# Peptides against a protein of PDB entry 3B8E, part 184

Target 1, 230 residues: chain A of PDB entry 3B8E
Amino acid sequence: PFLIFIIANIPLPLGTVTILCIDLGTDMVPAISLAYEQAESDIMKRQPRNPKTDKLVNEQLISMAYGQIGMIQALGGFFTYFVILAENGFLPIHLLGLRVNWDDRWINDVEDSYGQQWTYEQRKIVEFTCHTPFFVTIVVVQWADLVICKTRRNSVFQQGMKNKILIFGLFEETALAAFLSYCPGMGVALRMYPLKPTWWFCAFPYSLLIFVYDEVRKLIIRRRPGGWVE

## One batch from the design tools (peptide; made by RFdiffusion4, then SolubleMPNN)

Design b2_p25_3_s4 (from b2_p25_3, 24 letters changed)
Fold by OpenDDE base, seed 3:
Structure b2_p25_3_s4 (fold): chain B 230 residues (1-230), chain A 25 residues (1-25)
Amino acid sequence: as target 1 above (230 residues)
Amino acid sequence: LEKEREEVYNEALKRLEEARKLALE
């Protein structure tokens, strides 16, 4: 998300705090999962396979998997961001390159796609209105990712502790999202405006698309074992 | 000007909080 913000020079879709929360949440769950996998491997007295190469491969695979999930989450967040801005008169094409004028406090006549002039304060309200639903969208997409991960792993023993950690992580993220969205004063403190309950549902179609995509992918893998999609 | 802008911003936040309360009722 931050890369697109820099490259496209669009208004900031997420606050710094929310970005940090996403990064921390996304990094902690894999790290904890890896720590538990190592502990389980040590308990199961399997002969030490070359621990350096296997750890590196596993870390790379996990990093790539979470990187891909992160990109999908970002796409969902940006979808919500563009929908909100479009509803407020800013079409996606108009947002390109608008950052400089958007962030300038002295420019009070920034025009939207329909020629309406927006003050700095009005622009910032719209920007901060995007922060909360973007974060919530990411959380909702993570729910779908959890379901996908649960369906991919057939091993009951590996599923147990990993599922608990994932469920706990998602619970924490959801609780954090609810707190940031609905706690009084968060708009001032964290620049996250309260979210209408209807916006929670905006992410569901995207989560469904991800689920369908993954099921189709799994179906292809089942029909063509050893294919490049694995 | 910055103080006035902050006041307008804070008032807008207050309105959003009020709207939130109404939406949750």
Scores: peptide ipSAE 0.018, ipTM 0.493, DockQ to the pose 0.036
Fold by OpenDDE base, seed 4:
Structure b2_p25_3_s4 (fold): chain B 230 residues (1-230), chain A 25 residues (1-25)
Amino acid sequence: as target 1 above (230 residues)
Amino acid sequence: LEKEREEVYNEALKRLEEARKLALE
C-alpha cells in the first residue's frame, strides 16, 4: 500500500498505525506459526522427511503462499480505497499524481473527477475516511485464512497449532480494528474515522477469492504431490 | 494562518468523529 502511494503518487490510503498493524498481522503470525510448528516437530521427535531440503522448501512454499495471499489482501484494500474515493467523486485515474496537490494545505480548489472543488479539510476528511475501511478490509480478507487453515486436511504441518496461532493473530487484528474504528478520539488522534457496518462487507468478494485460490492450490497439490505449490 | 487553519481542521475532525460516533450508536 505504501509503495503504491509512493509510485502512483495517490492520496495516502493507510495511516502509519494501520500499516504497522498489517505488517504485524501478515508477517509476524506466519513467522510465529512456523516457529511453533518447528518447535512442535522437535518436541514430538517427528522425523523430518528430509531435514535439509524439505524444511527449506516447506518454509519457502509457506512464505510464498502467504506472500500471494498478502498481495490479494492488498488488492482488496485498494479496491475498498478506490470505491470510497469514487463514491466521493474521485475516480482512480484522477487520483494518479494528485498527492502533491492533495496534501497542500493552501490549495482549496482541488477538483474531483466531476469538477467539484475540494478544500484541504474536505480532502483530509475523505482521505481519513479511507484509512479505516482499508484496514478493516485487510482484516476481513484475513478471516478467509481461518477457513483455509481449518480445511487443510493434507497439510504436512499440524493443523491444530497453526490454526490456534492464526486464530489468535486474527482475533488480535480484529480487536485492534474494532478499537481503531470505534474508540472515541481515533479519528483525530490516529486519522481513523468510525466505520459504517456496510464497509465490513466490501471485503467479502476478496475473502472468497482467497478461498478459491487456496482450494485451487490444494487441488493442484493433490494432483501433483510434492509439487512447488505445497 | 497555518495555526488557525490547523485549529479549524482539528475542530472539523472532532465534529465529524462525534457525528459518526452518534450515527453508529
Scores: peptide ipSAE 0.019, ipTM 0.499, DockQ to the pose 0.032; fails the geometry check
Fold by OpenDDE base, seed 1:
Structure b2_p25_3_s4 (fold): chain B 230 residues (1-230), chain A 25 residues (1-25)
Amino acid sequence: as target 1 above (230 residues)
Amino acid sequence: LEKEREEVYNEALKRLEEARKLALE
């Protein structure tokens, strides 16, 4: 997400504290889950297949899975970000290159897509309003990922362990999201303003789309092994 | 717990609204 922020030069979709919460809180659970899956795959005494090739394949699969999960999370977060800004008068195309003026506290007449002028304080409120739902969207996308992960793994045992870790992690993530979203002072302290309950559901259509997309992709891969990247 | 959460939420919303009002002045 930070790379897109730099490349597109858009207003900051996710604050540093929120990034830290994601990296240390939310991303840790998938990483641990993947590490456990790898450890279990290593413990599974498969017959002496070329251990180097199998390890390389597993590492590649884990790396791809982690990369895909991260990409999906980022896309979900950015979707919510763009929706919120669009509702406040900033269309996605207008946000491109706007960061310089957006972050300048001395410019108090930044125009939205409809010609409305926004003060620095108003812009920052809108920006900080995006931080919370971005985080919440990631959590909701993780719920979808849990369902996707249930369908990915052939091993019931590996799937079970991953599910337990993910379920526990999702509970912690959800509790953290609720705390950060609704605890008084979080807007000032963490720049995460409170979120209306309706915004929790904003990510659901996207999560469903991700689920459908992943299932379709899996079906295609199953029908054409080696033709598409897993 | 739900009532406490609702109270916390409402207080947070009130503070947000106050902040927005200040930003609009």
Scores: peptide ipSAE 0.019, ipTM 0.415, DockQ to the pose 0.048
Fold by OpenDDE base, seed 2:
Structure b2_p25_3_s4 (fold): chain B 230 residues (1-230), chain A 25 residues (1-25)
Amino acid sequence: as target 1 above (230 residues)
Amino acid sequence: LEKEREEVYNEALKRLEEARKLALE
């Protein structure tokens, strides 16, 4: 998020403190749950292990899981960010290079894509309004990503939801998202304004899409073992 | 659940609007 902010010169989609909350609070329990799920899945694979090849496969699987989760979550967050800003009159193309004027306190006539002028206060309100939905979107997308990453090849329907740690992690991150979204003072402390209930559902179509995509991917892998799509 | 969340949202929004000036300074 921060790199895209610098490269594209767009308004800040997510504050640094919120990023730290993701890294330290939201991703920790899910990451542990994935590690346990992989260990359990590996133990259940009653195939003769080649310790050299299997270690490399596991390291690659873990690295890909963390890397893909992070990328997909970021995409989901940015999707929600662009939807909110577009709803408020700022189309994605118009946001490119707008940061300089956006962050300037003395410019109170920044125009949106439709010619509406925005004061500094109004711009900061809409910016901080994006922070909470961005974070919530990360959590909602993470639900799907964690379920997807339980296994590399097996369908969720085949593996099931037996990992109690994963389930606990999903509830914990959801509770954290609710706390940060609705607890008094979070707007001042973390620049996370309260979230309208409708924005909780903004990420659901995206989560469904990636879920369906991954199930199709896994189906292809099962039909064509060793394919490039793996 | 949506109604309860909306009430919490409105209350929190009111508090944030009061503190908003301080947060933007």
Scores: peptide ipSAE 0.018, ipTM 0.447, DockQ to the pose 0.070

Design b2_p25_4_s1 (from b2_p25_4, 22 letters changed)
Fold by OpenDDE base, seed 4:
Structure b2_p25_4_s1 (fold): chain B 230 residues (1-230), chain A 25 residues (1-25)
Amino acid sequence: as target 1 above (230 residues)
Amino acid sequence: EKEKIYKEALELLEEARKKIKEALE
């Protein structure tokens, strides 16, 4: 999100502190939980022919998969961001290159896509209004991401949800999201304004999409071992 | 007095954010 902010010169969709909260608060515990997950029976049966090359290939594939999941996660967040800004009069195309004027305190007549002028304070309110739902969207999408990352080849239904730490992590990140979204003072402290409950559900289609995508991917891998999808 | 404290707290928070941002860059 921050890279897109820099490259596209759009208003900042998510603050640095919030990014830290995602990294330290939502990702760390679930990531640690994966270390305690039961090994996949099918993967452990395959001995590498060349441990060095096969390990590298597997690491690259895992890294690529995580990268792809991260991209889908980002798409969900940005979708929410663009929807909110569009509802407030800023269409996605209009946001490109707008950052400089957006962040200038002395410009109080920034026009939206419909010619409405926005003061600096009004713009910042809209910007900060995006932070919370963007964050929540990421968390909701991460539910699916974390669950699917538990296994490489097996379906989540086959592997099961036996890792209590992972389950705890899912609840923890949800609780953190709720805390950051609704706790008094978060608007001032983290620039995260309260979130309408309806925005919690806007990410669910993306979570489902990721889940379906991964299940299909895993199904293909199981049916066609060594394919390009692996 | 409450407004003054609030402003001071906001300034401190902004400084902290700046430092965190710089540390993360």
Scores: peptide ipSAE 0.000, ipTM 0.205, DockQ to the pose 0.029
Fold by OpenDDE base, seed 1:
Structure b2_p25_4_s1 (fold): chain B 230 residues (1-230), chain A 25 residues (1-25)
Amino acid sequence: as target 1 above (230 residues)
Amino acid sequence: EKEKIYKEALELLEEARKKIKEALE
């Protein structure tokens, strides 16, 4: 998120507080949940050919997979960001390079894509309105991520949702997202304004995308054991 | 119920917007 912010000089899509909420609030519990997940039977049954090299390879493959998932999460967040700004009159192309003027409190006549002038306060409101749905998008996408992380080879449908800690993690991050999104004062305190409940669904396509991605990956692994995607 | 939640969320958003405007003044 910050990389695109810096490169494109767009209004900040994800605030520092939001990032902290993601890192501390949404990522920690799921990570703990995954630590308690029982090892996949298929992983344990296969003796590594070379424990040292195979461990490294597996770690690299996992890292790559999660890196890809992280990219999809970011794309989902940015999609939601751009949709919200577009609905408020700022098309994506118009946002490029706008940050300097956007963040300047002395400029109160920043024009949107339709020639409407926005005061600094109005701009900050819409910016902060984007923080919440970006966060929510990350949470929703993380549902899929957390679920798919349960297994390396087995489909979610095969493994099931047996981990109660996982369910708790999903509940916790969702509850946190709901709290941050709808609790009065969060807009002022955390720069996370409440959003319409419909915005929760904006992330679902990306959640589904991650799910499909992982299922396809796992399908490939099952059909081609020892492949590079394992 | 969904409509009620939606309406409530909108009201909260409007309130938050007012508060931030006041804070930025």
Scores: peptide ipSAE 0.013, ipTM 0.323, DockQ to the pose 0.029
Fold by OpenDDE base, seed 3:
Structure b2_p25_4_s1 (fold): chain B 230 residues (1-230), chain A 25 residues (1-25)
Amino acid sequence: as target 1 above (230 residues)
Amino acid sequence: EKEKIYKEALELLEEARKKIKEALE
């Protein structure tokens, strides 16, 4: 998200503090839960292998998985960001290069895509309105990612939700999202304004898409072991 | 007080959004 902000010179989609909250608050517990799940799965199915080589492979797999999750989360967040700004009169094309004028307190006549003028305060309200839904979208997408990463080949319906740490992680990130979204003062402290509950559902199509994609992938793997889809 | 301000701001944004939608129809 931050890289696109710099490259495209768009209004800031997510605050730095919120990014830290994602990294520290929402990613750590899921990471631990996945590590435990993998350890349990490996203990059950694998004979003792060389600890050094297995650790390296696991670290690479985990790194790749988190990298992919991060990319999907970013895409979901940016989708929500562009939807919100478009609904407020700023089309994605119009946002390109707008950051300089957007952040200038002395410019109170920035025009949207429809010629409406926006004051600095109005622009900042819209910007901060994007922060919370962006964060929530990341959390909702992360639900699906965590669920699908639980198993390599088996469907979630076959394996079930037996990992208590995973369930706790899902609860924690959801509680954090709710806290940051609705706790008084978060708009000032973290620049996260409260959002309507309807925005929680904005990411659901993406989560569903990811879930369906992964289930189809796993189904193909089960039907064609050793295929290129693995 | 801050919560009230944020709620009011959200309502204003929703009203603005409604007006924009109406203008686009």
Scores: peptide ipSAE 0.015, ipTM 0.360, DockQ to the pose 0.021; fails the geometry check
Fold by OpenDDE base, seed 2:
Structure b2_p25_4_s1 (fold): chain B 230 residues (1-230), chain A 25 residues (1-25)
Amino acid sequence: as target 1 above (230 residues)
Amino acid sequence: EKEKIYKEALELLEEARKKIKEALE
């Protein structure tokens, strides 16, 4: 998110505190839950047939999986960010390069995509309004990501939801998201303004898409073991 | 550590913005 902010010069989608909440708050319990699930998952159960080549492949697959999860979560967050800004009159193309004027306290006539002028205070309210939904979107997308990453090959319907730690992690991150979104003072302390309930559902189509995509991917892997889709 | 890097990067961006603004004036 920060790299995209620098490269695209868009308004900041997430503050430093929200990034820390993701890294330290929402990712820890799910990561622990996945570590316990790995013992039951097909990823570690298969002893490498060739210790030299298969170990390297497994390490690459694990690193790629974590990297892909982070990228997918970021994409979901940015989707919500762009939807909120578009709803407030700022189309994605218009946001490119706008950061310089956006952050200037002395410019109170920044125009949106429809010619409406925005004061600095109004712009900052919209910016901070994006922080909470972006965070919540990551949590909602993470629900799907955690479920799909439970196994590499087996369907969620085949493996089931037997990992109590995973279930606890899902509830914990949801409770944290609710706390950060609705607790008084979070807007001042964390720059996370209260979230309308409708924004919780903004990420659901994306989560569903990821879920369906992964189930299809797993189905293909089961039908064609050793394919490039793995 | 990530927070520190992020803050440093923000400071650099603010400095860059200032320089750009000065160049545009």
Scores: peptide ipSAE 0.000, ipTM 0.217, DockQ to the pose 0.013

Design b2_p25_4_s2 (from b2_p25_4, 22 letters changed)
Fold by OpenDDE base, seed 3:
Structure b2_p25_4_s2 (fold): chain B 230 residues (1-230), chain A 25 residues (1-25)
Amino acid sequence: as target 1 above (230 residues)
Amino acid sequence: EREEIYNEALKLLEEARKKIKEALE
């Protein structure tokens, strides 16, 4: 998210402190839970033949998997960000290059896509309005990602939710999201303003899509072992 | 105080959103 902010020169979609909360509070416990879940999955059925080489390969694969999950989360967050800004009159194309004027306190007549003028304070309210939904979207997408990463071949329905650490991780990240979203003072401390409950559902179609896609993929793998989809 | 201002601002934004939607229909 921060890289796109710099490259596209768009208004800041997510605060730096919130990013740290994601990295430390949201990603760490799920990562640990996945490490435990993999030990129970079909991935670990093969003992490493060469511990040194296999360890390196596994570390790279895990790193790539987490990188991909992070990208998917970012895409979900940015989708929510653009939807919110578009609903407030700022179309995605209009946001490109707007950061300089957006962050200038002395410019109080920044125009949206419909010619409406926005004061600095109004712009910052809209910006901060995006922070919480962006974070929540990441959490909701992460639910699906964590669930689908449990196994390579088995469906979630076949493997079940037996990993207590995973369940705890899901609970923790959800509780953190709720805390940051609705606890008094978070708007001042973290620039995360309260959001309507409806925004929690904005990520659900995306999460559902990922879930369905992965289930279909796994179904194909089960029906056609050794295929290109594996 | 900031939360109150935010809530008021949200209300205004919702009203603006409604007006924009009405204008686009």
Scores: peptide ipSAE 0.018, ipTM 0.466, DockQ to the pose 0.020; fails the geometry check
Fold by OpenDDE base, seed 1:
Structure b2_p25_4_s2 (fold): chain B 230 residues (1-230), chain A 25 residues (1-25)
Amino acid sequence: as target 1 above (230 residues)
Amino acid sequence: EREEIYNEALKLLEEARKKIKEALE
């Protein structure tokens, strides 16, 4: 997200505080939960044919898969970001290159796509309005990501939700997201303005996409072990 | 307590929306 912010010169879609909340608040417990996740029986039973090459290939494939999932996650966040800004008069094309003027507190007449002038304060309000739903989108997408990360090859339906710590992690990150989204003062303290509950559902298509993607990927892996899709 | 927090959040959201609307007018 930050890289896209720099490259596209768009208003910041996700604040540093929200990033920290993701890293420390939402990702930590899930990451710990994954450490206690039951090993896949198929992985434990499969002996590497060539430990050196297979390990390297697996690491590359895992990295690629993780990168793809992360990209889908980011796209979900950016989608939410662009929708919110578009609803407030800033079309995506208009946002390109706008950052310089957007972040300048001395410019109080930044025009949106419809010619409406926005003060610095107004711009920051709409920017911070994007932070919360972006964060929530990340959390909702992480539900799918966390669940699918339980297994490398087996379907989620086969593995099930046996890890109580994982369930707790999902609950914890959801509770944190709710807290950050609806607790009074978060707009001022964390630059996260509250959002309508309906925004939670905006991420669901992306979560579903990740689930479908992962299930298809795992299906391919099961059918073609050692393929590039692993 | 949750209801109170929710109501306060809604109030803040409405205020923010009002500000945005005013900015668009």
Scores: peptide ipSAE 0.011, ipTM 0.302, DockQ to the pose 0.024
Fold by OpenDDE base, seed 4:
Formats: structure tokens, sequence, C-alpha cells
Structure b2_p25_4_s2 (fold): chain B 230 residues (1-230), chain A 25 residues (1-25)
């Protein structure tokens, strides 16, 4: 999110403190849980190869998986961000390059996509209104992403949800999201305004789509080993 | 007085965010 903020010069969609909360509070426990996940039955059936090369490949694959999770999360978050800003009159294309004027306290007549003028305070309210939904969207997307990443080839239904630590992590993420969204003082401390309950469901279709996509991908991999989809 | 404290707190928060950002780079 921060990289996109810099590159596109858009209003900041998520604060650095919130990013830390994601990294330390939501990603760490689930990531650790993956280390305790049961081995896939299909992987265990493979013949042992060179331990050095296989370890390197596995480490690369794990690193790529974590990178992909982050990208998918960012996509979901930015989707919510753009929806909220669009509902408030700022279309995505108009946000490009707007940061300089957006963050200037002395400019109180920044125009939206429809010619409405926004004061600095109004702009910051809208910006901070995006932070909480963005964060919650990431958490909701993480539910699906973490579940799908615990397996490479096997369906979630085949592998099962036996990892209690992973399950706990999912609930912890949800609890943290609820805390940050509704706890008094978070608007001041983290610039995260209270979230409307409807926004909790905004990312659910996206999470479902990713889940379905991954299951289909895995199905294809199982039917056609060595394909480009792997 | 409350507004002053609030503004000071916001300033400290911004400074903290900056430091955190720098530390994460």
Amino acid sequence: as target 1 above (230 residues)
Amino acid sequence: EREEIYNEALKLLEEARKKIKEALE
C-alpha cells in the first residue's frame, strides 16, 4: 500500500502503524501456524530428491507464496479504498497525482471528480474513513489466502482444518480487526474511524472468488501435473 | 487545554509513525 502511495501519488490508503498491526498482529501467527501444518499426502508420496536443491526450491516457493498473499491482500484493500473514495466523489483516475494537494493543509478547495470542493479536514476524514475498511478487507481476504496457502495441490477439504493454531490465528485476526474498528480512541491513535458493519462484507465476494479460483487451480494441477498453472 | 494536549498527542503520533517508517526501511 505504501509503495503504491509513493508511486501513484495517491492519498495514503493505510497508515504505517496499521501496516505494523497487520504484519505483527495478523500475519505472524498464521504464518507460524503454517509451519505446523500437516504435510500434504501427495507431497509425502514423492520420492526424495537432492536435499539441498529441494530445500532451496521449497524456500523459494514459500517466499513466493507469501509475496503472492501480500499482493492479493493489497488488491482487495485497494478495491475497497477506491470504492469508498469513489462513493465520496473521487474516482480512481482523479486520485493519481492528487497527494500533494491532498496533504496540503492550506489548500481547502481540492476538487473531486464532480467539481465539489473539499477542505483539508474533510479530505482527511475521507482518508481516515478508508483506513479501517482497508484493514478489515485485508483481514477478510487473509482468511481465504491463508487457508489456500497451507496446501499446494490438495483441496482444503481434502487436507482438512486440523491446525488449531491456524484456526486460532483466523479468530485472532478477526478480533484484532474488530478491536481496531470499534474500540474508542482508535480514530485518534491510529486514524481509523469506526467501520460500518456493511463494510465487513465488502471483501467476502473477493475472498470467495479467490478461494474458488485456487480450488480450481489445484484441481487442474491434480489432473494435469506439470502444467503452466502450477 | 484539551485541544492542546490533543494536538501534541497527534504530533507525537506523527513523529512516531515517521520513526517507525524509517525503521522499517
Scores: peptide ipSAE 0.000, ipTM 0.218, DockQ to the pose 0.028
Fold by OpenDDE base, seed 2:
Structure b2_p25_4_s2 (fold): chain B 230 residues (1-230), chain A 25 residues (1-25)
Amino acid sequence: as target 1 above (230 residues)
Amino acid sequence: EREEIYNEALKLLEEARKKIKEALE
């Protein structure tokens, strides 16, 4: 998210404190929950062929899993960010390069995509309005990501939701998101303004899409083991 | 580490903004 901010020179989608909350709060418990997940039945039944090759494959799989989850979460967050800004008159193309003028306190006539002028205070309100939904979107997307990452090959319906730690992690993450979104003072302390309930559902179609995509991917892997899709 | 990188990048961005502003004046 930060790299995209620097490269695209767009308004800041997520504050530093919120990033820390993701890294230390929302990602830690789910990651621990996955560590206690029962090994996939197919992995446990497979005898190690080549210890060196198998270790490398496992390390690559773990690295890819965490990397892909982070990218998918970021994409979901940015989707919500662009939706909010578009709703307020700033189309994605117009945001490119706008950061310089956006952050200038002395420019009070920044135009949106429709020619409406925005004061510095108004722009900052919109910017901070994006922080909470971005965070919540990451949490909602994490629900799907955690479920799909539970197994590499088996469907969620085949493996089941037997890990109580994972379920607890999902609830804890959701509770944290609700606390940060609605607790008084979070707007000042964390630059996270209160979130309308409708924005919780903004990420749901995206989460569903990821879920369906992963189930299809797993289905293909089951039908064609050793394919490039893995 | 991410916080430090973020803060450093923000400083660089602010410096770049100043240079751009000076160039536009």
Scores: peptide ipSAE 0.000, ipTM 0.224, DockQ to the pose 0.013

